# Ledger of designs, part 174: peptides against a protein of PDB entry 3V4L

Target 1, 386 residues: chain A of PDB entry 3V4L
Amino acid sequence: GQPLAKDKVALLIGNMSYWEHPKLKAPLVDVYELTNLLRQLDFKVVSLLDLTEYEMCNAVDEFLLLLDKGVYGLLYYAGHGYENFGNSFMVPVDAPNPYRSENCLCVQNILKLMQEKETGLNVFLLDMCRKRNDYDDTIPILDALKVTANIVFGYATCQGAEAFEIQHSGLANGIFMKFLKDRLLEDKKITVLLDEVAEDMGKCHLTKGRQALEIRSSLSEKRALTDPVQGAPCSAEALVRNLQWAKAHELPESMCLKFQCGVHIQLGFAAEFSNVMIIYTSIVHKPPEIIMCDAYVTDFPLDLDIDPKHANKGTPEETGSYLVSKDLPKHCLYTRLSSLQKLKEHLIFTVCLSYQYSGLEDTVEEKQEVNVGKPLIAKLDMHRGL

## One batch from the design tools (peptide; made by RFdiffusion4, then SolubleMPNN)

Design b2_p19_4_s1 (from b2_p19_4, 10 letters changed)
Fold by OpenDDE base, seed 5:
Structure b2_p19_4_s1 (fold): chain B 386 residues (1-386), chain A 19 residues (1-19)
Amino acid sequence: as target 1 above (386 residues)
Amino acid sequence: KELEEIEKLKEKGEIVPMS
């Protein structure tokens, strides 16, 4: 029979906005496009941008809670990285320069923990450099991996080689994702799919002699990303997993705010990533005696680190939201919350209406506080370890 | 030619290693 997945879960991490390292751009597009493809494959996808060491650890822990016997687990990482002694290290955005293994997440440690969950398939897609870090002399004494015969690594580059992004004047995929995305939906054994991606990359003049896909696998069964999920969640564990994932993807409901002056505002929410939300406001009703009115969002929780100069923009693109702008309503004010993983409490903020009456020079303000609970990834309480 | 174009792109910072 066709192999069945008990469930399919993916964690995608894209690190770009490094503090002490060169900024990247490709992970934004790569995580977004891969998220949409994996959703078409019935994966439960958590997509996270720009994580600190602590936030990456918590994201991995939450991902591991979604894993169970016969579940397909996929980890994708795009960002800075290195490989020492066959151990792959993902570099968080807050990593010092130079970084060491103590500042980074070891992929083989994550694999060990995934093997303890008795997963049906473990896929790692690592879009990072595999160059040795000469500042890290630590030989990780990793416990011996179990022989589970269900492991696939797709490395964007060969051992000891660099992976590259091409920063042209626009948003573009990284080299690995450019070829991966064209084949990811194919009903093929995952190792065969990745081998075809390797052949396509090998034909590219840009990558030839610089970057080549390496496939490392122990996959003894014919497993594909297209393998159907086993039907309705019949187990308590499957119900818990579905509830945990649903919590991390629940947007606040759109609200209609009514002000005393008779102005009505529509407040709406859109997800760009699991930790990135766009808030948008629009004037849906204005009394004729009000000549001008604007609706601003303000007084955000300090944990979100929101600069008011970047809030309340006339376009999604002015907030740094280029990917979801086509799906957003037009003629709003837009605010991008890019760090929802930092939110400890409910998202409480103020909607401020500034307006002017015909024949009065003075601007009037009305304010309403809005509590939308914990949006998206903030429902997982990634801070509960402190 | 293509190698020289890519070296020029590296020199311009248009190609970033993910190291």
Scores: peptide ipSAE 0.294, ipTM 0.730, DockQ to the pose 0.514
Fold by OpenDDE base, seed 1:
Order: sequence, then structure tokens, then C-alpha cells
Structure b2_p19_4_s1 (fold): chain B 386 residues (1-386), chain A 19 residues (1-19)
Amino acid sequence: as target 1 above (386 residues)
Amino acid sequence: KELEEIEKLKEKGEIVPMS
């Protein structure tokens, strides 16, 4: 019969805003597009941008909690990376220069932990360099991997080679994602799908002799990303997994704020990623005696590192939100919260209404505090280990 | 030609290695 997945879970990490390394751009688009494709494939997707070492460890631990017997696990990483002695290292945004294995996440360690979960399929898609790091001579003593015959690695490049981002004037996919996205929805064995992606990359003149897809697989069964999820969650573990995923994707409800001056504001929320939320404000009612009014959000928790200069923009794009801007209401002020994983407490902030009456030169302000609880990934309490 | 363009793009930081 057609193979069934008990469930399908994906963790997507895109690291771009490195502290001590060159900034990337492609991971933004790649994680977003891959998220949308994997959702069409009935994956439960957690999508995270710009994680520190600690945040990456916690994201992996939370992902591993979603894995169980017969679950399909997919890990995608786009960012800086290296490969020493066949071990792949994902570089966090806070990694020092030079980075070492102690500052990085070893993919083979994650694979070991995934094998302990008795997963139905383990897919790693690694959009990073595989060049040796000459500053790290550590040979990780990996315990012998179990023979599970359910592992697939798609490496964006060959062993010892670089992967490249092409920074155009606009947002564009990385080289790997550009070809992967066109085939990802095909009902094919995952290794066959990746072989076709490799052939498509091999026809590209830009990548020829620079970057080639490498596939490493022990997959003995005809498993595809299109394989249907086994029906209604019959197990307590499947229910817990569904609830945990739902919590990580729960947006705050839209609010209607009423000010004493008679102005009504709609406050809305949109998810760009599991750790990235757009707040938008709109004036839905204004008394005729008020000639001008604007609704600003301010007083965010310090842990979110919100620069007021980037808040309350007239367009989503001015906040750095280029991907979800089409789905957002128009004529709002927009604020992008890009680090929801740092939120230890409830998201409390102030909505400040600035307004002017007809015939008065002075602006008046009214303020309301808003508590929206823990939005999106902040519900997973990724900080519980400190 | 394309290789030389890519090297020029790399020199300009328009191509970033993910290393």
C-alpha cells in the first residue's frame, strides 16, 4: 500500500543577521517559500529566523519533542555552515569569528536524537557551505548511528565546496531553494525528487562547476513528502503534538480599542514566521472634530530589541516585511517583531493615540496598555532551561 | 564570461559564500 506518515513535522531555520559574519538575505525567502510548500504537504512547520546558539538548541529540542514513531521529520537550515570530517555544523547568528564546533549545532547529533524517536523518515536539507573550518580541529566522537534505513540528506553543495547566495537588488531564493521549490510538491520518492533537483541545478550555467546538490541516503522504502498523514490523532502523543504546534502558531485576536476622544483603533496581528509577527494599527472611527490622528505602538519588552525608528511604518516593506505585505490590510501603521523567541513574559505594549482637534495647534495623546499574552513561538517557553 | 561575472560579483559582495 502507499506508505503513511503518522504525522509530518518540519523545523526550518534561516540565519541571516550574523553578528560577526557576513549577512545573508536568501534564507528569508527560502524559509518562507519552503514553509508554504511544506504546509501544502500537510507538514506542521515551525519557521524560525536569526537564532542564537541557545535558541537553535531549544528549537531543535522542541522539534524533537514533536517527533515520534512513524512521524516524518524534516530539518531545513539556511545560513553559514561548515563540514569537518563528514560532520555538518550549522552556525548560529551569535557565533564568534572564527566559530568552532562548540559554538555550532552538529547535524549528526540531531540525527542521532531523531533516530531515538523511531521516526518514519528523517530529511535534512542543508543550504550551507560544506567547506572545512581550519580553525576547528575537533573530531566529534559520534556514537554509532542506528541502522534505520530512513535517512535522506540533501546538501546544497558538494563535500568541501561552498554554497552561494546571489544577492540581487531584490529578494531572491538561494540557489538550492530556487530548484527545490519547483519539484517539492511532486509525488515522488524523496531521493528521486532530489536527484531531479540535482539535474536541474546541473543544467544551470551559474552553478556549473561551483555548486552541485549532493544526496546522501539510506532510504530503503518508497517514502515521499506527499505521503498522506495517518487519519485522526488516535494517540495522546499525537494530540499533544497537534496542541504544541497549534500553540506555536496562535496569533493574538484582533482588538478594537476605544479612546476617550471617541477614536476607535483596530489592532491586528499577522505571522510572517513562527518567531516574526507584524502588528498593525488602523483608525476605524474618527470623530469629525479630530482632524488628524495616528495610532502608534510603543513600550515593547526590552528582550525584543525593538528599535522605535523601525516601528510604526506606513508600509509593511519599511519594517522589512516584504513577504506577507499582500495579505496585510492597507492604510495601517506596521511594526515587525522579529525576535519573539526572546520573549520571556507576556507581550505587553502601549498603543498611543496622537490626535489634533480642529482649531487647536497642540497634539493630544491618549495611551492604552495592551496585553496579548505569549504570541506564536513565545508560547513554547524556549527559555525554560536558564 | 559567466564565471568572470560571478567572480566580479563575489568581489563586489553580490555573491556571498554561506561559509
Scores: peptide ipSAE 0.307, ipTM 0.727, DockQ to the pose 0.497
Fold by OpenDDE base, seed 4:
Structure b2_p19_4_s1 (fold): chain B 386 residues (1-386), chain A 19 residues (1-19)
Amino acid sequence: as target 1 above (386 residues)
Amino acid sequence: KELEEIEKLKEKGEIVPMS
């Protein structure tokens, strides 16, 4: 019979906004597109952008809580990275220059922890460099991996080679994701699918002699990303996993705010990623006596590091949201919260209505405080321990 | 040749190594 997954869970991390390293752009598009594809494959997807070392550790820990016996686990990473002695290191956005293994997450440590969960399949898709870091001579003492024969690594580049982002003037996929996305939905053994992706990359003149996909696998079974999830959640563990995932993806409900002047505002929320939410405001009713009326969001928690210069924009794109803009209501003011993992408390903010009456020169303001609880990934308390 | 073309693209900022 076709193999069955007990469940399917993916963690996707895209690091771009490095503090001490060159900024990347492709991880934004790659994480977004891969999220949508894996959702079509019935994966529970957690998608995270721009994580610190501490936040990456917590994201991995929360991902491991979603893993259990026979669950398919997929980790995708796009960002800076290196490989020393066959150990792959993902570089957090707060990593110093030069970075060391102590500042980075070791993929083989994550694999060990996934093997302790008795997972049905472990897939790592690593869109990062595999060049040796000459500033880090640390040999990680890794415990011996179990012989599980359910491991697949797709590396965007060969051992000791660089992976490259091609920065065009527009949004573009990274080299690996450009080819992976075209095949990811195919009902093929995952190693066969990745081999076909490697052939497609090998035909590209831009990558030829520069970057080649490497597949490293120990996969004794014909497992595919298309493998169906085993039926209704029959176990308490499967129910807990479903609830934990659902909790991490719960948006605040849309609100209708009524002001004393008779203006009504709709406050809406959209998820771009598990840690990135767009707030939008729209005027749904305005008395005819009010000639000008704008609804601003302000007074965000300091932990979110919201620059007012990037808040309350007339388009999603002006906030840095280029991917979900088509699915958003038009004619709103938009604010992008890109660091929901940093939220320790409830998301409390102010909606400020600024308006002018016909024949009055003075602008009037009314304010309402809004508490939306912990949106999306903020419900997982990824800051527990600070 | 191919390496020299990579370095030229790096110098232009058209490609960024993910290292």
Scores: peptide ipSAE 0.317, ipTM 0.718, DockQ to the pose 0.414; fails the geometry check
Fold by OpenDDE base, seed 3:
Order: C-alpha cells, then structure tokens, then sequence
Structure b2_p19_4_s1 (fold): chain B 386 residues (1-386), chain A 19 residues (1-19)
C-alpha cells in the first residue's frame, strides 16, 4: 500500500539580514513559496525569517516537539552556511565574523534528535554554501547516527562548493528553489523528485559548472512528500501537536475601533510568515464634519524594534511586504512586524486617530490602546530562556 | 547573451555566495 505519514511537519528558516555578513534576498521568496507548496501537501509549516542563534535553537526545539513516531519531518534552511568534516552548519543572523561551530546550528545534531523521535521520514533541504570554514578547526564529536533508513539530504550545491543567489532588482528565487518549486508537488519518491531537480539544474546554462544539487539518502522505502496524512489524530500526542501548531498560526481577529468623535476604524491582521505580521488600518466610518482623518499605529513593545519611519505606510510594499500585498485590502495604512519571535509579552499597541474638523485649523488626536494577545509564533514563547 | 549578462551581474556584485 502507499506509505502513510502519521503527520507532516516542516520548519523553514530563511536568514537574510545578517549583522556581520553579506545580506541575502532570495530566502524571503524561497521560504514563502516553499511554505505555500508544503501547505498544499498538508504539511504543518512553521516559516521563520532572520533568526538569531538563540531563536534558531528554540525554533528547532519547538519543531522537535512536533515530531513523533511515523511523523514526516522536513527542515529547509536558506542562508549562509558551511560544511566541515561532513557536518553542515547553519549560520544565524547574529553570528560573528568569522563564525565558528559554537555560533552555528549543526544539522547532524538535529538529525540525531529527529531519529530519537522515531520519525517516518527526515528530509533536509539545505540552500547554503558547503565550503569549508577554515576559521573553525573544531571536529564535532557526533554520536553515531541510528540506522533508520529514512533520511534524505538535498544540498543546493556540491561538497566544498558555494551556493549562489542572483540579487536582481526584483524578487527572485535562489537557484535551488527555482527548480525545486516546479517539481515539489509531484507524487514521486522524494529521492526521485530531487534527482529530477538535479537534472533540471544541470541543464540550466546559469548553474552548469557552478552549482549542482547533491542528494544524500538512506531512504529504503518509497516515501513521497505527497504521502497522505493518517486520518483522525488517534493519540493524545497528535492532538497536542495539532494544537501547538494551530497556536503558532493563529492571527488576531479583525476589530472595529470606535472613537469619541464618531470615527470607526477597522484594524486587521495578515500573516506573511510565522514571525512576520502585517497590521492594517482603514477608516470605515467618518462623520461629515470631519474633513480629514488618519489612523496610525504606535507605542509597540520595545522588543519588536519597530522603526516608526517604516510604520503606517500607504502601501504594503513600502513596509517591505511584497509577497502578500495582493491579498491585503486596499486604501489602508500598513505596518510590518518582522520579529514576532522577540515578543515577550502580549502585543499591546496604540491606535492614534488624527483628524480635523471642518472650519478648524488644529488637528485633534484620540488614542485607543489595543491588546491582541500573542500573535502567530509569539504564542510559542521562543524567548523564555532570555 | 545570458553568459554576458551573468558576468555583468557578477561584476556588479548582484551574484552573492551564500557562504
């Protein structure tokens, strides 16, 4: 019979905004498009951008809590990285220059922990360089991996080679994701699918002799990303996993704010990623005596590091939100919260209504505090160890 | 044509290694 997954869980990390390293652009589009494809495959997807070492560790720990016997686990990473002695290291955005293994996450350590969960399939898709880091002479003493015969690595490049992005003026995929996305929905054994992606990359004149996909697999069974999830969650653990994932994806409800002047504001929320949310405000009712009014959001928690100069924009694109702009209502003011993983408390902020009466020169302000609880990934309390 | 565009993109620093 076709293999069944007990569940399917994916963690996608895209690091771009490095502190001490060159900034990347492709991970934004790559994580977004892969998230949408994996959701069509009935994966529970956590998608995270621009994580520190600590935040990456916590994201992996939360991902491992979603894993159990017969669950399919997929880890995707796009960002800076290196490979020493056959160990792959993902570089956090706060990593020093030069970085070392102590500043980075070892993929083989994550694999060990996934094997302890008795997972049905372990897929790693690593869109990073595999060049040796000559500044890190640490030989990690890794415990011997169990023989689980359910491991697949898709490396965007060969051992000792670099992976590349093309930083055009527009949004574009990385080289690996450009070919992966066209095949990801195919009902094929995951290694066969990746072999076809490797062939497509090999035919491309851009990548030929520069970047080639490497597949490393112990997968003895015909398992596919299309394999159906086993029906009703029969275990208490499956219910807990479903609830934990659902919490990490719960948006605040849209609300109607009423001001004393009689103006009504619609406040709405949209998810771009598990740690990135757009807030939008619109005037839904205005008394005729008010000639102009705008609804600004302000007084955000300091942990979110929101620059007011990037808040309250007339378009989603002016906030840096290019991917979800088509799904957002028009004629709003938009604010992008890009670091929800840093939110320690409830998201409390102020809606400030600035307005002018007909025949008065002075602008009047009314303020209303809004508490939306913990949105999206902030429900997982990824900061609890800081 | 495409190769010359790639070399021009490299010269402009528009191709970034993810190292």
Amino acid sequence: as target 1 above (386 residues)
Amino acid sequence: KELEEIEKLKEKGEIVPMS
Scores: peptide ipSAE 0.294, ipTM 0.703, DockQ to the pose 0.633

Design b2_p19_4_s2 (from b2_p19_4, 10 letters changed)
Fold by OpenDDE base, seed 4:
Structure b2_p19_4_s2 (fold): chain B 386 residues (1-386), chain A 19 residues (1-19)
Amino acid sequence: as target 1 above (386 residues)
Amino acid sequence: KELEEIEELKEKGLIVPMS
């Protein structure tokens, strides 16, 4: 019969906004598009951008809590990275220059922990360099991996080679994701699918002689990303996993705020990623005596590091939200919260209505405090221990 | 040739190594 997954869980990490390293752009698009494709494949997807070392460790720990016997686990990473002695290291955004293994996450350690969960399939898709880091002579003493015969690595480049981002003037996929996305929905054994992606990349003149997909696998079964999830959650653990994932993806409910002047504001929320939320405000009712009014959001928790210069924009794109802008309501003010993983407390902020009456020169302000609890990934308390 | 083209594209900031 066709293999069945007990469940399917994916963690996608895209690191771009490095402190001490060149900034990337492709991980934004790649994580977003891969999220949408994996959702069509019935994966529970956690999608995270711009994680520190500590935040990456916590994201992996939370991902491992979603894994269990016979669950398909997929880890995708796009960002800076290196490979020393066959160990792959993902570079966090706060990594020093030069970085070392102590500043990075070892993929083989994650694989070990996934094997302890008795997963049905372990897929790693690594869109990073595999060049040796000459500043790190440490050989991590990794415990011996179990012989599980359910492991697939798709590396965006060959061993000892660089992976490249091609920065176009617009949003573009990375080289690997450009070819992967066209085949990801195919009902094929995952190693066959990746081999076809490797052939497609090999036909591209831009990648020829520069970057080639490498597949490493120990996969004894005909497992595919299309493999159906086993029906209704048969175990307490499966129910807990479903609830934990749902908790991490719960948006705040849209609110209608009423001000004393008679202005009504719609406050809405949209998820771009598991740690990125757009807040939008719109005027839904205005008394005719009020000639101008705007609804600004302000007084955010300091942990979110919101620059007021990037808040309350007339377009989603001006906030840095280029992907979900088509799905957002028009004629709002938009604010992008890109670091929800940093939120230790409830998201409390102020809605400030600035308005002017006909025939008065002075602007009037009314304020309402809003508590939306812990949105999206902030419900997982990824900062537990700081 | 191909390596020289990569370095030229790196110098132009059109190719960023993910290293």
Scores: peptide ipSAE 0.288, ipTM 0.739, DockQ to the pose 0.406; fails the geometry check
Fold by OpenDDE base, seed 2:
Structure b2_p19_4_s2 (fold): chain B 386 residues (1-386), chain A 19 residues (1-19)
Amino acid sequence: as target 1 above (386 residues)
Amino acid sequence: KELEEIEELKEKGLIVPMS
């Protein structure tokens, strides 16, 4: 019979905004496009950008809580990385230069933990370098992996080779995702799908002799990303998993704020990623005696590191939101909260209405505090370990 | 030629290694 997944869960991490390393760009588009494709495949997707070591550890821990017997687990990582002694290390954005294994997440440790969950399929898609880090002489004593015939690695490059992004002036995929996205929805065994992606990459003149997809697999069964989720009554664990995922993806409801002057503001929220939210404000009603009015958001929690100079932009693109801008209402002021994983408290902020009456030169301000609770990933309390 | 073009693209920061 066709294999069934008990459930399908994916963690996608894209690290770009490194503190001590070259900034990347491709992970933004790659995580976004892969998220949309995996959602079409009925995956529960957690998509995270720009994680510190601590935040990556917590994201992995929360991902592992979504895994159980017969669940398909997919980990995608795009960012800096290295490979020492066959161990793959994902580099967090706060990693020092040079980085070491103590500053990085070992993929094989994550695999061990996934194997303890008795997962139905373990897929790792690693869009990172596999070059040896000569600054890290540590031989990780990895515990012996269980012999499970359900592991697939797709490496964006060969062992000991570099992976590259091509930084165009516009939004572009990384090399691996460019080819992966065209095949990902195919109803094929995941190793066959990745082999076809490898062939497509091998035809590209830019990648020839530089970057080739490597597939490492123990997968003995015909498992595909298209395999249907088992529709039988959800175990209590499956219900908990569904609720946990839903919690991590719950947006605040749109609000209509009414000011004393009679101006009405619509406050709306959009998810770009599990840790990235756009706030938008629009004037939906204005008394005729008010000639000008603008609605600014301010007084964000300090944990979010919101620079007011980057808030309240006339376009989503000016906030750095290029991917969801088509789905956003027009003629708003936009603010991008890119670090929702850092939120320890409720998202409380001020909506400031600045307005002018006809025949008065003085600008008047009214303020309203808004509490939207913990949006998106902030509901998981990824900080509870400190 | 192609290798030189890519070292030139690397030097221009148009190709970033993920290492």
Scores: peptide ipSAE 0.309, ipTM 0.751, DockQ to the pose 0.437
Fold by OpenDDE base, seed 1:
Structure b2_p19_4_s2 (fold): chain B 386 residues (1-386), chain A 19 residues (1-19)
Amino acid sequence: as target 1 above (386 residues)
Amino acid sequence: KELEEIEELKEKGLIVPMS
């Protein structure tokens, strides 16, 4: 019969905004497009951008809690990385220069933990360099991996080689995702699918002799990303997994705020990623005596590191939100919260209405505090380990 | 041509290694 997945769970990490390393751009588009494709494949997807070491560890731990016997686990990483002695290291955004294994997440350690969950399939898609880091002489003593015959690695590049981002003037995929996305929905054994992606990359003149996909697999069964999820969640663990995933994707409800001047504002929320939310405000009612009015959001929690210069923009694109802008309502002010994983408390902020009456030169302000609880990934309390 | 374009892109910092 066709193989069944007990469930399908994916963690996608895209690191771009490095503190001590060159900034990347492709991970933004790659994580977004891969999220949409994996959702079409009935994956529960957690998508995270720009994680510190601590935040990456917590994201992996939360991902591992979603894994269980017969669950398909997919880890995608796009960012800086290296490979020493066949061990792949993902570089967090706060990693020092030079980085070492102590500052990075070892993929083989994650694989060990995934094997303890008795997963049905383990897929690693690593869009990072595999060049040796000469500043890290650490030989990790890895415990012997169990022979589970359910492991697939797709490396964006061959062993000891670099992976490259091509920074265009616009948003573009990384090289690996450019070819992967065209085949990801195919009903093929995952190793066959990746082999076809490797052939497509090999035909590209840009990648020829620079970047080649490498597949490492022990997969003995015909498992595909298209494999159907086993029906109704019959186990308590499956219900908990579904609830945990749902919590990590719960947006605040849209609010209608009423001000004393008679202005009504709609406050809305949209998810770009599991840790990235767009807040938008619109004037839905204005008394005719008010000639001008704008609704600004301000007084965000300090943990979110919101620069007021990037808040309250007339377009989503001016906030850095290029991907979801088509799904957003028009004629709003937009604010992008890009670090929801840092939120320790409820998201409390102020909506400030600035307005002017006909025949008065002075602007009037009214303020309302809004508490939207913990949005999206902030519900997972990734900070509970401190 | 394409190789030269890529070296030019690398020199311009338009190709970023993910290392």
Scores: peptide ipSAE 0.298, ipTM 0.748, DockQ to the pose 0.522; fails the geometry check
Fold by OpenDDE base, seed 5:
Structure b2_p19_4_s2 (fold): chain B 386 residues (1-386), chain A 19 residues (1-19)
Amino acid sequence: as target 1 above (386 residues)
Amino acid sequence: KELEEIEELKEKGLIVPMS
């Protein structure tokens, strides 16, 4: 019969805004496009941008909680990285320069933990360098991996080589994702699909002699990303997994706020990523005696590090939101919350209405506090342990 | 040509290694 997945779960990490390393751009588009493709493949996708070491560890732990016997697990990483002695290290955004293994996440350690979950398939897609880090002299004594015959690595480059992004004036995919996205929906064994991606990448003049896809696999069964999910969750574990994933993807409901002056504000929410939310406000009713009114969001939790200069923009693009701007309502004020993983408490903020009456020079302000609970990834409480 | 174009892209910092 066709192989069945008990469920399908993906963690996608895109690190770009490094503190001590060159900033990247491609991971933004790559994580977004891969998220949409994996959702079409019935994956439960957690998509995260710009994680610290601690946040990456917690994201991996939460991903491992979604894994169980016969579940398909996919980890995608785009960012800085290195490979020492066949061990791949993902570099967090807060990593020092130079970084060491103690500052980084070892992919083979994650694989070990995935094997303990008795997963049906383990796929790693690593869009990072595989060059040796000469500042890391540690030989990680990794425990011997189990022989599970369900492992696939797609490396964006060969061993000891660099991976590159090409920074255009606009948003563009990374080299690996450019070819991967065109094949990802094909009903093929995952190793055959990646081999076709390797051939397509090998025809590109930009990558020839610089970057080549390496496939490392121990996959004895015909498993595909297109394999259907086993029907309705009949197990308690499947119900728990579905509830845990649903918590990480629940947006706040849109609200209609009514002010004493008779102005009505629509407050709405959109997810760009699991840790990135757009808040938008619009004036839906204004009394005729009010000549001018604006609705600002302010007083965000300090943990989110929201600069007021970047809040309440007239376009999504002015917030740095280029990908979801087509799906957002027009004629709003937009605020991008890019670090929801840092939120310890409920998202409480103020909606401030500034308005002017006809024939009065002075502006009047009314304020309403809004509590939207824990949005998206903030529901997982990734800070449990500090 | 293609090699020169990519050296020029490297010199302009338009090609970033992910290392």
Scores: peptide ipSAE 0.306, ipTM 0.759, DockQ to the pose 0.513; fails the geometry check

